# Peptides against a protein of PDB entry 9IZ0, part 245

Target 1, 345 residues: chain A of PDB entry 9IZ0
Amino acid sequence: ITCLGSNGHTYKQLVKGGNDDLRQDAVMEQVFEQVNGFLRSYRKTSQRNLSMRTYKVIPLALKTGVIEWVQDTIPLGEYLDSAHKVYHPKEWSLSTCRKLIAEKQMEDLETRLKVYDLVCRHYRPVFRHFFLESYADPVQWFTTQTNYARSTAVASVLGHVLGLGDRHGQNILIDKTSGEVIHIDLGIAFEQGKKLPVPECVPFRLTRDVVDGMGITGVEGVFRRCMEFTLETLRREEDSLLSVLEVLRYDPLFSWLISPLRRMKKQKMQLENFNQPESGNITTDASRDPKIQRNNVSGESEAERAILKVRQKLSSTLSVEASVGELIRIAQDPSYLALMFCGWS

## One batch from the design tools (peptide; made by RFdiffusion4, then SolubleMPNN)

Design b2_p23_7_s2 (from b2_p23_7, 14 letters changed)
Fold by OpenDDE base, seed 1:
Structure b2_p23_7_s2 (fold): chain B 345 residues (1-345), chain A 23 residues (1-23)
Amino acid sequence: as target 1 above (345 residues)
Amino acid sequence: EKEEQEEVEKELIEKQTQRKLGL
């Protein structure tokens, strides 16, 4: 929809309806605005203009709301699919790569690693071309690539600390003007991504294409240092961040658990990406609900466990440098990336 | 054309995967 603002400007907005609770997105955006306050107050992060890019979410009802249309953006996955066809027209299709990874999903880690390595050799990174094509001026190129590495570093630390899930290429937007990343669809948080049909085992998305966008230094330099400064800021403001999360513990509108409906929707989207839409009524007879013992863990006990995990991730037991080094290692580990739905790009 | 390319690509991949997995 297009709305006329009180300032006389027209704003495009997305009306979202369905089974997704936009209150989850709105709450996570409020947490990001508080974290942006901490990043502005700390000298090392403020001097670099480090922030999590936010967007306005207005929940209107349980299943309906208005989302700000982020202008001049593209989904990372949409750019990568298009660019890969241009730069590597003789390599494998994204559909072929997905199919091979899926066909081996139930196999052992050794088999999955061999298939992941095979896919990686036939689907090479292209995301460096985003910056080379979009910015002919060397100063704009350097600035936008630097903004990308900085924003990705902030989002990676926050994504780990808050346990953000479902970080596939369609849920990460690239701003074509600034080079910054915008994370969308924030309703899988506090490690609920581990409860998906394909469990998320990485702390954040640091695939080969995410790294290729950082240029010749990869993760070394701007990205690593900006992760360190962001984590140092969050450790300093631990009590402030935990106080924001404790307010959510008492919000009757916030769900600390992934809804069964959202889990089923993500399962269908993962399966439908494997089958072309042949118009076959697959009545998936939902009558075989495996009796997963509903341990009626109260929503309060899940909130407490989530807050305890955030506190544990902010622990000063390891140095900032050692903690960031381990996060970067795990996020790039083929043993974790081979387990992802799309770990190769 | 697109389906035939995906099928030829699939068959080439199955042959290469078998050879590389030691199957």
Scores: peptide ipSAE 0.006, ipTM 0.396, DockQ to the pose 0.022
Fold by OpenDDE base, seed 3:
Parts: C-alpha cells; sequence; structure tokens
Structure b2_p23_7_s2 (fold): chain B 345 residues (1-345), chain A 23 residues (1-23)
C-alpha cells in the first residue's frame, strides 16, 4: 500500500499476512533502536555515525502486520547472483554450487572442505562491482563503500551479541543510496539458528563477497575498527543492554524459541532447493497443539540462558581488539563456512 | 533448457525476494 503522510510525502508500506510472526521482528527492531541510542551517546561511535539500520514493524496480529517498505534497496543475494552471471559467465551457476554442497552435507569435514574449496574456485567474489557500477563519482564511491563497511561492522557485532547467526544474502538488503546494510526477517535470535537443519555456525556473515564489498583493505580497514568501537560501546552499556533484554524475558509477545512453523518453512525452503516437488497435497490440519502451556517453563529457562550468553559475549576477559580479532577469524574460517548453506559467497 | 533454468532460477529468486520483502 502507499500512504500519504501528514508531511505531504508518500510512504510505501507492506501489509504482510500468512504464517510469519512479525512480533519478533518488531521486538528486535526496538532492541536495535536502544542500541542506536548507546552508539549516539558514545564519542567514538557517534563521530562515525555508527548505527544499525532499522525499519518500522507494526504487528497487528500473530500472523499479520505492516512493515515499512525500505525504498532503493536490493537483497545482497539478488545482486550477487545477477553480478556473478555478468562478470563470471563461464563459472558455475549458484544452483550448481548449492547442489554440490548439498550432496556432501552428510559427509565428513574433510570432504566438505574439499567441495567448499572447489565451489570457491568456480564461483569468485563480485560484490566490489556494486560500488564501482553504482557510483561514478569517486567521493560518492568512497563514502558508500565506507558506509557499507561501517554498517556491516555494527550489524556483525550485534548479530554476534544477540545471536542472529548467519544472515544469508536474501535477509540482507543493500541501500543503493547510502551503501548501508539493512537486516530483515529477524525471527531467529539468541543462537536459535544453531537448532536449524543446517546450523548457523558463524557469529555473523563474513563471506568472500561480504569482504569484497569492503574494497582493497578488506576486513583490516574501516570494518575492524568499527567492530572494535561498537563492541567497546556495548561493553560500556552492558547493564543497560541487559536491562532491555530482561524486559523481553517477561514480554508474552516475544518467543525465545524458534517457532515450529518457521523451522518447517526454513526446512522446506532448504529441501525445495534440492528436489523438484512432485505434487503431494499434505493438508496439515493445524488443529489444537496443546504446547502453549509447555512453552512458558521452557521459555523462561531459554530466556535466562540467552541473557547469560549475551553477558558472556560482553565479558571484558579479552581486550576489544582480541575479541574482534577472534570473531573475524571464526567468521572467515573455511571449517565453519563449508558447513553453511551458502558459505562461499 | 538453459534459458528455462535461468527463468526458473530468476522466478525462484523473485519469489524468495517477494516472500522476504513480503510481496
Amino acid sequence: as target 1 above (345 residues)
Amino acid sequence: EKEEQEEVEKELIEKQTQRKLGL
């Protein structure tokens, strides 16, 4: 829908219905707005305009809501598929790469690493071309690439701390005007991604294409320093952040567990990418699951465990530099990326 | 065949983009 605002501007809005609970997305966006408050209050982050890009979510019911339409965006995965066909037309298709990784999903780590390396040699990074194509002016090019590295650094620290897991390329939007990243579909938090059929093993997405977008310095430039300043801010504001998360512990609208429907939808999307479905009508009569009462006692224990895990990630036992260095190392480790659904791009 | 695979892959990307964007 398109709405005319009281300011005379037109706003495109998305009305979402179906099986997706928008309440989790709305709550995570509220957590990001609080964190953006901390980033604005701290000199090192404020001077760099560090923020998590947010979008407005208004849940209307369990399965219905309104989402702000983020204008001038493209999904990272859509850009990468299109750009790879243009810049590397002789390399493997995304479907070929997915198939080879899937065929080896049940094999040992050594076999999976060999297939991952093979896929990486036949599917080269292209994300640098986004900035080169979109921005002919050198100042605009440098500014947008810097904004990309900054926004990716903030999202990476928050993704690790809040346990958002591997944000795959279709859950990351790129703003074509600013170069900033926007994370969408926030229905997996607090390490619940590790419970998926293909577990999220990395702290955040730092694949070859994510790094290629940072330019010649890769992770060793703006990205690393902005991760350090973001983590330093979150450590300083630990008690404030934990207090925000404690409010969510008692929010009856927030689920600390992945919904069975989202798990099934992700599992089905993982399986439909591997098999053409012969048409079998499975009418799942969703009559009365008595699990609503079992979820409160398990939800409180999972909430407490999640908050303890956030506190552990904010621990000052290691320096900010050492902690960021280890996170960058793990996020780029082939032994984890080879286990991912799409760790090569 | 190759054009049909590219069209199915494009339609799958569009359907995924639409589902994620909620279109």
Scores: peptide ipSAE 0.000, ipTM 0.280, DockQ to the pose 0.034
Fold by OpenDDE base, seed 4:
Structure b2_p23_7_s2 (fold): chain B 345 residues (1-345), chain A 23 residues (1-23)
Amino acid sequence: as target 1 above (345 residues)
Amino acid sequence: EKEEQEEVEKELIEKQTQRKLGL
């Protein structure tokens, strides 16, 4: 839909209907806006314009809402698939890579590492080309690549701290104007990604293509330093952040657990990727709402556990540098990436 | 032609993958 604002500007908006609970997205966007307040308040983060890119979500009903249409964006995964076909036309298809990883999903870690390494040798990173193709001016190229590394650093820290899951290439948009990342579909948080059929084992997405977009320094430069400044800010604002999360504890609309429906949808998508070439918006007709009596007592204990995990991740037991160093190491570790649904790109 | 080449490449890749994995 297109809405006319009170300012006389026209805004495109996406009306999303179906089984996706936009209330989780709206709540996470509110948390990001509060964190953006903290990032603006500290000199080290403010001087770098560090922010989580947000989008407006207005839940209208349990399964319906309006989402801001983020103009001039492309899904990371869409760009990477297209670019890989152009730059590496003799390498393996994304479908072939997915099939090989999936076929070895039940094998031991050694076998999974061997297949991951094989896939990595036959599917090389291409994301650097986004910046090279999109920006002919060297200053614009450098600025957008810097903005990408900065925004990815903020999103990586927040993604770890809040335990954001389902961070696949279709849930990460790239702003073609700024180079910034925009995370969408925020309905898997507080480590609930570990409860997916393929458990998420990394703190955030730092795959080879995500690193390739950072340019020649990779993680060693703007990205690492911006992660450190972001984590330093969040540690200083721990009580403020926890207070924001405590408000969510009492939100009857927020689910601290992955919904059974969302888990089943992800399971089905993972199983269907075994049997068909990539074509089709799968509108799964979800007839039958089982009236699951939500025992309120289980939700409170899960919220408390989630908040405790956030506090643990903000612990000052290790330096900011040591904590960020370990997060970057784990996020790039083949022993974790080989276990992921798409850890090679 | 393209689909047949992709299937032959897929089968070759699967056979090469099995051989490389020692499977």
Scores: peptide ipSAE 0.015, ipTM 0.475, DockQ to the pose 0.022
Fold by OpenDDE base, seed 2:
Structure b2_p23_7_s2 (fold): chain B 345 residues (1-345), chain A 23 residues (1-23)
Amino acid sequence: as target 1 above (345 residues)
Amino acid sequence: EKEEQEEVEKELIEKQTQRKLGL
């Protein structure tokens, strides 16, 4: 829909209807706005304009809402598929890479590592080209690549701390103007991604293409430093962040658990993506709502466990540098990435 | 054309996978 603002400007908005609960997205966006308050208050993060890029979500009903249309964006996965065909037309197709990883999903770690290495050699990173193509001015190029590394660092720390899942290339938008990342579809949080058919084993997405977008310094430049400053800010504001999450404990509409329906939908999408090239409109008519008797007692216990895990991730037992170093190591570890649905790109 | 290219690519993958797995 297009809305006329009180300022005389027209705003595009996406009306989403169907089977997606936008309440979790709206709540996570509210948590990000509070965290952006902490990042603005702390000198080291404020001086770098560190923020989680947010978008407006207005839930209208259980399965209907309005989402802000983020202008001048592209899904990371859409750009990467297009760019790979242009820059590496002699390499393997994304479908071939997906099929080969899938065929070996039930094999041992050694076999999966060999297949992952094979796929990586036949599907090279291309995300650097996003910045090289889009900006003829060297200052704009450097600024946008820096903004990408900064926004990815903030999103990586927050994604780890809040246990954001389902961070595939279609759930990460790139702003073509700023180079910032925008995380969408926030319906898998608090480590519920570990309960998917393919468990999420990495703290955040730091695949070869995500690193390639950071330029020649990779993770060792702006990215690492901005992760450190973000984690330092979140550790300082631990009690404030936990207080924000405690409000969600008492929200009867917030789900600390992945819904069985969403789990089944992700199961089907993972199985269907083995058999069809991504034509971007699967409206699956799932016309049976089982009356989910939410036992309130189970929800409160899972909320408490989620908050305890957030506290544990903010622990000062290790230095900020050591903690960030370990997170970067794990997020890039082939032994984890080889277990993922799409760990090569 | 696209199906033939996927079939050639699949056959190349099978041959390379056999060689690398020591099969």
Scores: peptide ipSAE 0.015, ipTM 0.482, DockQ to the pose 0.021; fails the geometry check

Design b2_p23_7_s3 (from b2_p23_7, 15 letters changed)
Fold by OpenDDE base, seed 1:
Structure b2_p23_7_s3 (fold): chain B 345 residues (1-345), chain A 23 residues (1-23)
Amino acid sequence: as target 1 above (345 residues)
Amino acid sequence: EEEERREVEEELRKKLEELRLGK
């Protein structure tokens, strides 16, 4: 829909209906706004304009709401599929790569690593071309690539700390104006991605294409340093961040657990993305609302475990540099990427 | 599509066999 604001500006908005609890997205966006406050208050992050890009989510009911449409964006996965066809027209299709990975999903790690390596050789990174094509001016190119590396660093730290799941290329938007990343569909948080049929094993998305967009220095440039400054800020503001999450513990609308319906829907999408890109609104006729007796006791225990896990991720037992170094290593490790639905791009 | 699939399955089989043979 297009809404006319009281300021005379027109805003495009997405009305989302169905089984998706927009309250989870709205809550995570509120957490990001608080974190953006911390990033603005700390000199090392403020001097670099480090922020998590946010969007407005207005929940109207449990399953309906209005999402601010982020203008001038493209899904990372949409750009990569298009660019790969242009730059590597003789390499394998994304469908072929997905098929091979999923046909071997039940095989041992050694077999899955071999399949991942083979897919990687036949599907090379292209994301550097986004910046080279979109920004003819060298200053704009450098600025937008820097903004990309910075925003990806912030999103990577926050994604790890908050345990954001389902970080596939359709849930990561690129702002064509700034080069910044925008994370959408925040309904899998607090490590609930590990409960998916394909468990998430990486702390954040740091695939070959995500790295290719960082330019010649890859992760060792702006990205690593901005991860370090972001983690240093979050460790400093640990009590403030935990206090924000404790407010959510008492929000009866917030679900600390992945709903069985969302789990099944994502399982179906992972299985059905073997066939055509039908934008099929799978209206799963959920005519059986299982009375999920939200045992309040189970929700409170999971909230407490989630908050404890956030505290553990902010632990100062390791230096910021050592912690970031280990996160970057794990996020790029083929033994984890080979286990993902799309770990090659 | 089905030919590309066969070539890919055959290349995968060859590479799995090479790696099983310690090459």
Scores: peptide ipSAE 0.013, ipTM 0.361, DockQ to the pose 0.020
Fold by OpenDDE base, seed 4:
Structure b2_p23_7_s3 (fold): chain B 345 residues (1-345), chain A 23 residues (1-23)
Amino acid sequence: as target 1 above (345 residues)
Amino acid sequence: EEEERREVEEELRKKLEELRLGK
């Protein structure tokens, strides 16, 4: 829809209806706005204008809401697929890479690593070209690449701390004006991504293309330092952040668990990306979901476990530098990336 | 701050050289 604001400006908005609960997205955006308050209060983060990019989510009903349409953006995965065809037209298609990874999903780690390495050799990074193509002025190019590295650092720390899942290239938007990242579809949080059919094993998305966008220094420099400053800020504000999450513990509308419908929808999307359209009636006999014993783990006990994991991630047992160093290492580790749905780009 | 500025200036310099060599 297009809405006329009280300021006389027209805003495009997405009305989302049906099966998607926007309440979780709205709550996560409120947590991000609070974290942005913390980032503005500290000199090291405020001087760099560090923030999580947010968008407005207005839940209207249990499964209906209005989302602000973020103008002048592109999904990272859409850019990468298009750019890869231009810069590497002799390399493998994204569909070929996906197929090979899926065909080996049930194999041992050694076999999966060999397939991942093979895919990586036939699908090279291209995300550096986003900045080269979009910004002819060297100052604009540099400013935008810096904004990308900074925003990715903030999103990486927050994504880890809050356990954001489903961070695939379609759920990460790039602002074409600023180069900043915008994370969307926040309905998988508090490590519920580990319960997906393909479990998420990395703390945040730091694939080869995500790194290629950081320029010649890669993760070393602006990205690493901005992660450190962000984590330092979150550790100082631990009690404030945990107090907000404790309010959510008592919200009967907040789901600490992945919705069974959302899990099934993600499972179907993963399967549909592998099925050529042979007209086989896959009667999804919903009867063979292994009885995950719904131990009546009260929603309270899942919330308590989630909050405890947030506290553990904010622990000062390791230095900020050591903690960030380990997160960067794990996020780039081929042994984890080879297990992911799309760890190569 | 001054180290970040130097890394920035050095990355900008390298990029200006790449753009000069690619023209």
Scores: peptide ipSAE 0.019, ipTM 0.472, DockQ to the pose 0.013
Fold by OpenDDE base, seed 5:
Structure b2_p23_7_s3 (fold): chain B 345 residues (1-345), chain A 23 residues (1-23)
Amino acid sequence: as target 1 above (345 residues)
Amino acid sequence: EEEERREVEEELRKKLEELRLGK
């Protein structure tokens, strides 16, 4: 939808209708705006213009809302699939890689590591080309690559601390003007990604293509330092951040748990990537409500556990440098990436 | 901005130097 603002400017807006609760996204965007306030308050993060890129979410009803259309963006996964076909036309297709990983999903770690390595050898990183193609001016190229590394660092720390899940290449947008990342579809938070059919085992997305976009410095440049400054800021503002999350504990509209519907939708998307459309009307009669035992885990006890887990992630037991070093190590570890739905790109 | 650009340029120089010394 295109809306004329009261200021005379025309805004494109996405009207999302469906089973996705835009209230989750709206609440997470409010948390990000508070965190952006903290990042602006400290010299080390403010000098670097460190922020989580936000977008306006207006929930209109239980299943309907208006999202600000982020102009001049592309999903990371859409760019990577297209670029890989151009730069590596003799390598395996994304569908072949997905099929091989998924065929081995129930195998042991050793078998999954062998398949992951095999996929990695036949599907090489290409994301550096985004910056090389989009920015002919060396200053613009360097600035946008720096903005990408900075925004990815903020999103990685904040995504880890808040336990953001579902961080696949379609839920990460790249701003074509700034090079910044924009995280969308925020309805899997507080480690609920571990409850997906393919559990998320990494703290944030730091795949080979995510690293390739950082250029020649990789994770050991701007990215690492910006993660450190972001984590330092979040540790200093721990009580303020926890107070923001405590407001959500009492919000009856906020779900600390993944919805069964969202879990089923993710199961279908994982299965549809296996079946070429043979024309079988699988009317999966939605009438089999599996008696998912509503373990009456009070939403309050899940909120308390989530807040406790945020506090644990902000612990000063390790230095900022040691904590960031361990997060980067885990996020790049083949033993975790081989377990992911798409850990190779 | 300009101090920060210098820090990023210095980090890039150090990493380019590490990559050159590793060859």
Scores: peptide ipSAE 0.019, ipTM 0.466, DockQ to the pose 0.014
Fold by OpenDDE base, seed 3:
Structure b2_p23_7_s3 (fold): chain B 345 residues (1-345), chain A 23 residues (1-23)
Amino acid sequence: as target 1 above (345 residues)
Amino acid sequence: EEEERREVEEELRKKLEELRLGK
């Protein structure tokens, strides 16, 4: 919809209906606004303008809300599919790669690693071309690539700490003006993605194309340093962050449990992304497993567990550098990427 | 290891051909 503001400006807004997802998104955006406050207060992050890019979410009812229309953006996955066809027209299609990974999803890790390697050899990274195509001026190119690496670093730390899941190429927008990433559909937080039929194994998305967008230095440079400064800020503000999350523990609008309907929807979207025909068995068994129903974990117990996990992730037991180094290692580990729906791109 | 890799690559090649013929 287009709304006329009291200031005489027209604002394009997305009305989204039908899903409880908007309350979760709105809460996560509020958490990001608080975190952005911490990033602005700390010299090392403030000097680099480090922030999580946010979008406005206004819940209107239980299943309806208004979302800010993020202009001048493209989904990462949409760009990558298009660019890959241009730069590597003789390589495999994204559909082919998805089908091959899906066909072997029940195989052992060794077989899945071989499939992943084969897919990687036939689907090469292209995301560096986004910056080369979009920015003819070398200064603008360097600035936007730097902004991409910075925003990806912030989003990666927050994604890990807050346990954001479902960070696939359609849930990551690229701002064409700044090169920054915008994370959308924040419906899976606090490691709820690990409770999906296909569990999320990586702390954040750091696939080959995500790295290719960082340019020649890859993860070694702006990205790593900005992750370190972000994590240092979050560790410093641990009590403040935990206090924000504790408010959410008592928010009756916040769901600490993934709804069965949301689980089914995410499972269906996972299957649709593979163009698998509805094999009725995968949808039925995950809903019929009486062990999945018998975790009568109260929402309070899940909230407490979630907050405890955030505290554990902010632990100073390891240095910031060691913690970031391990996160980068895990996020790039083929043993995890081979288990993902799209770990190759 | 190399033999099992070849088997996986050959199976995946066959699946790729099936996917090309089904388009």
Scores: peptide ipSAE 0.014, ipTM 0.386, DockQ to the pose 0.021

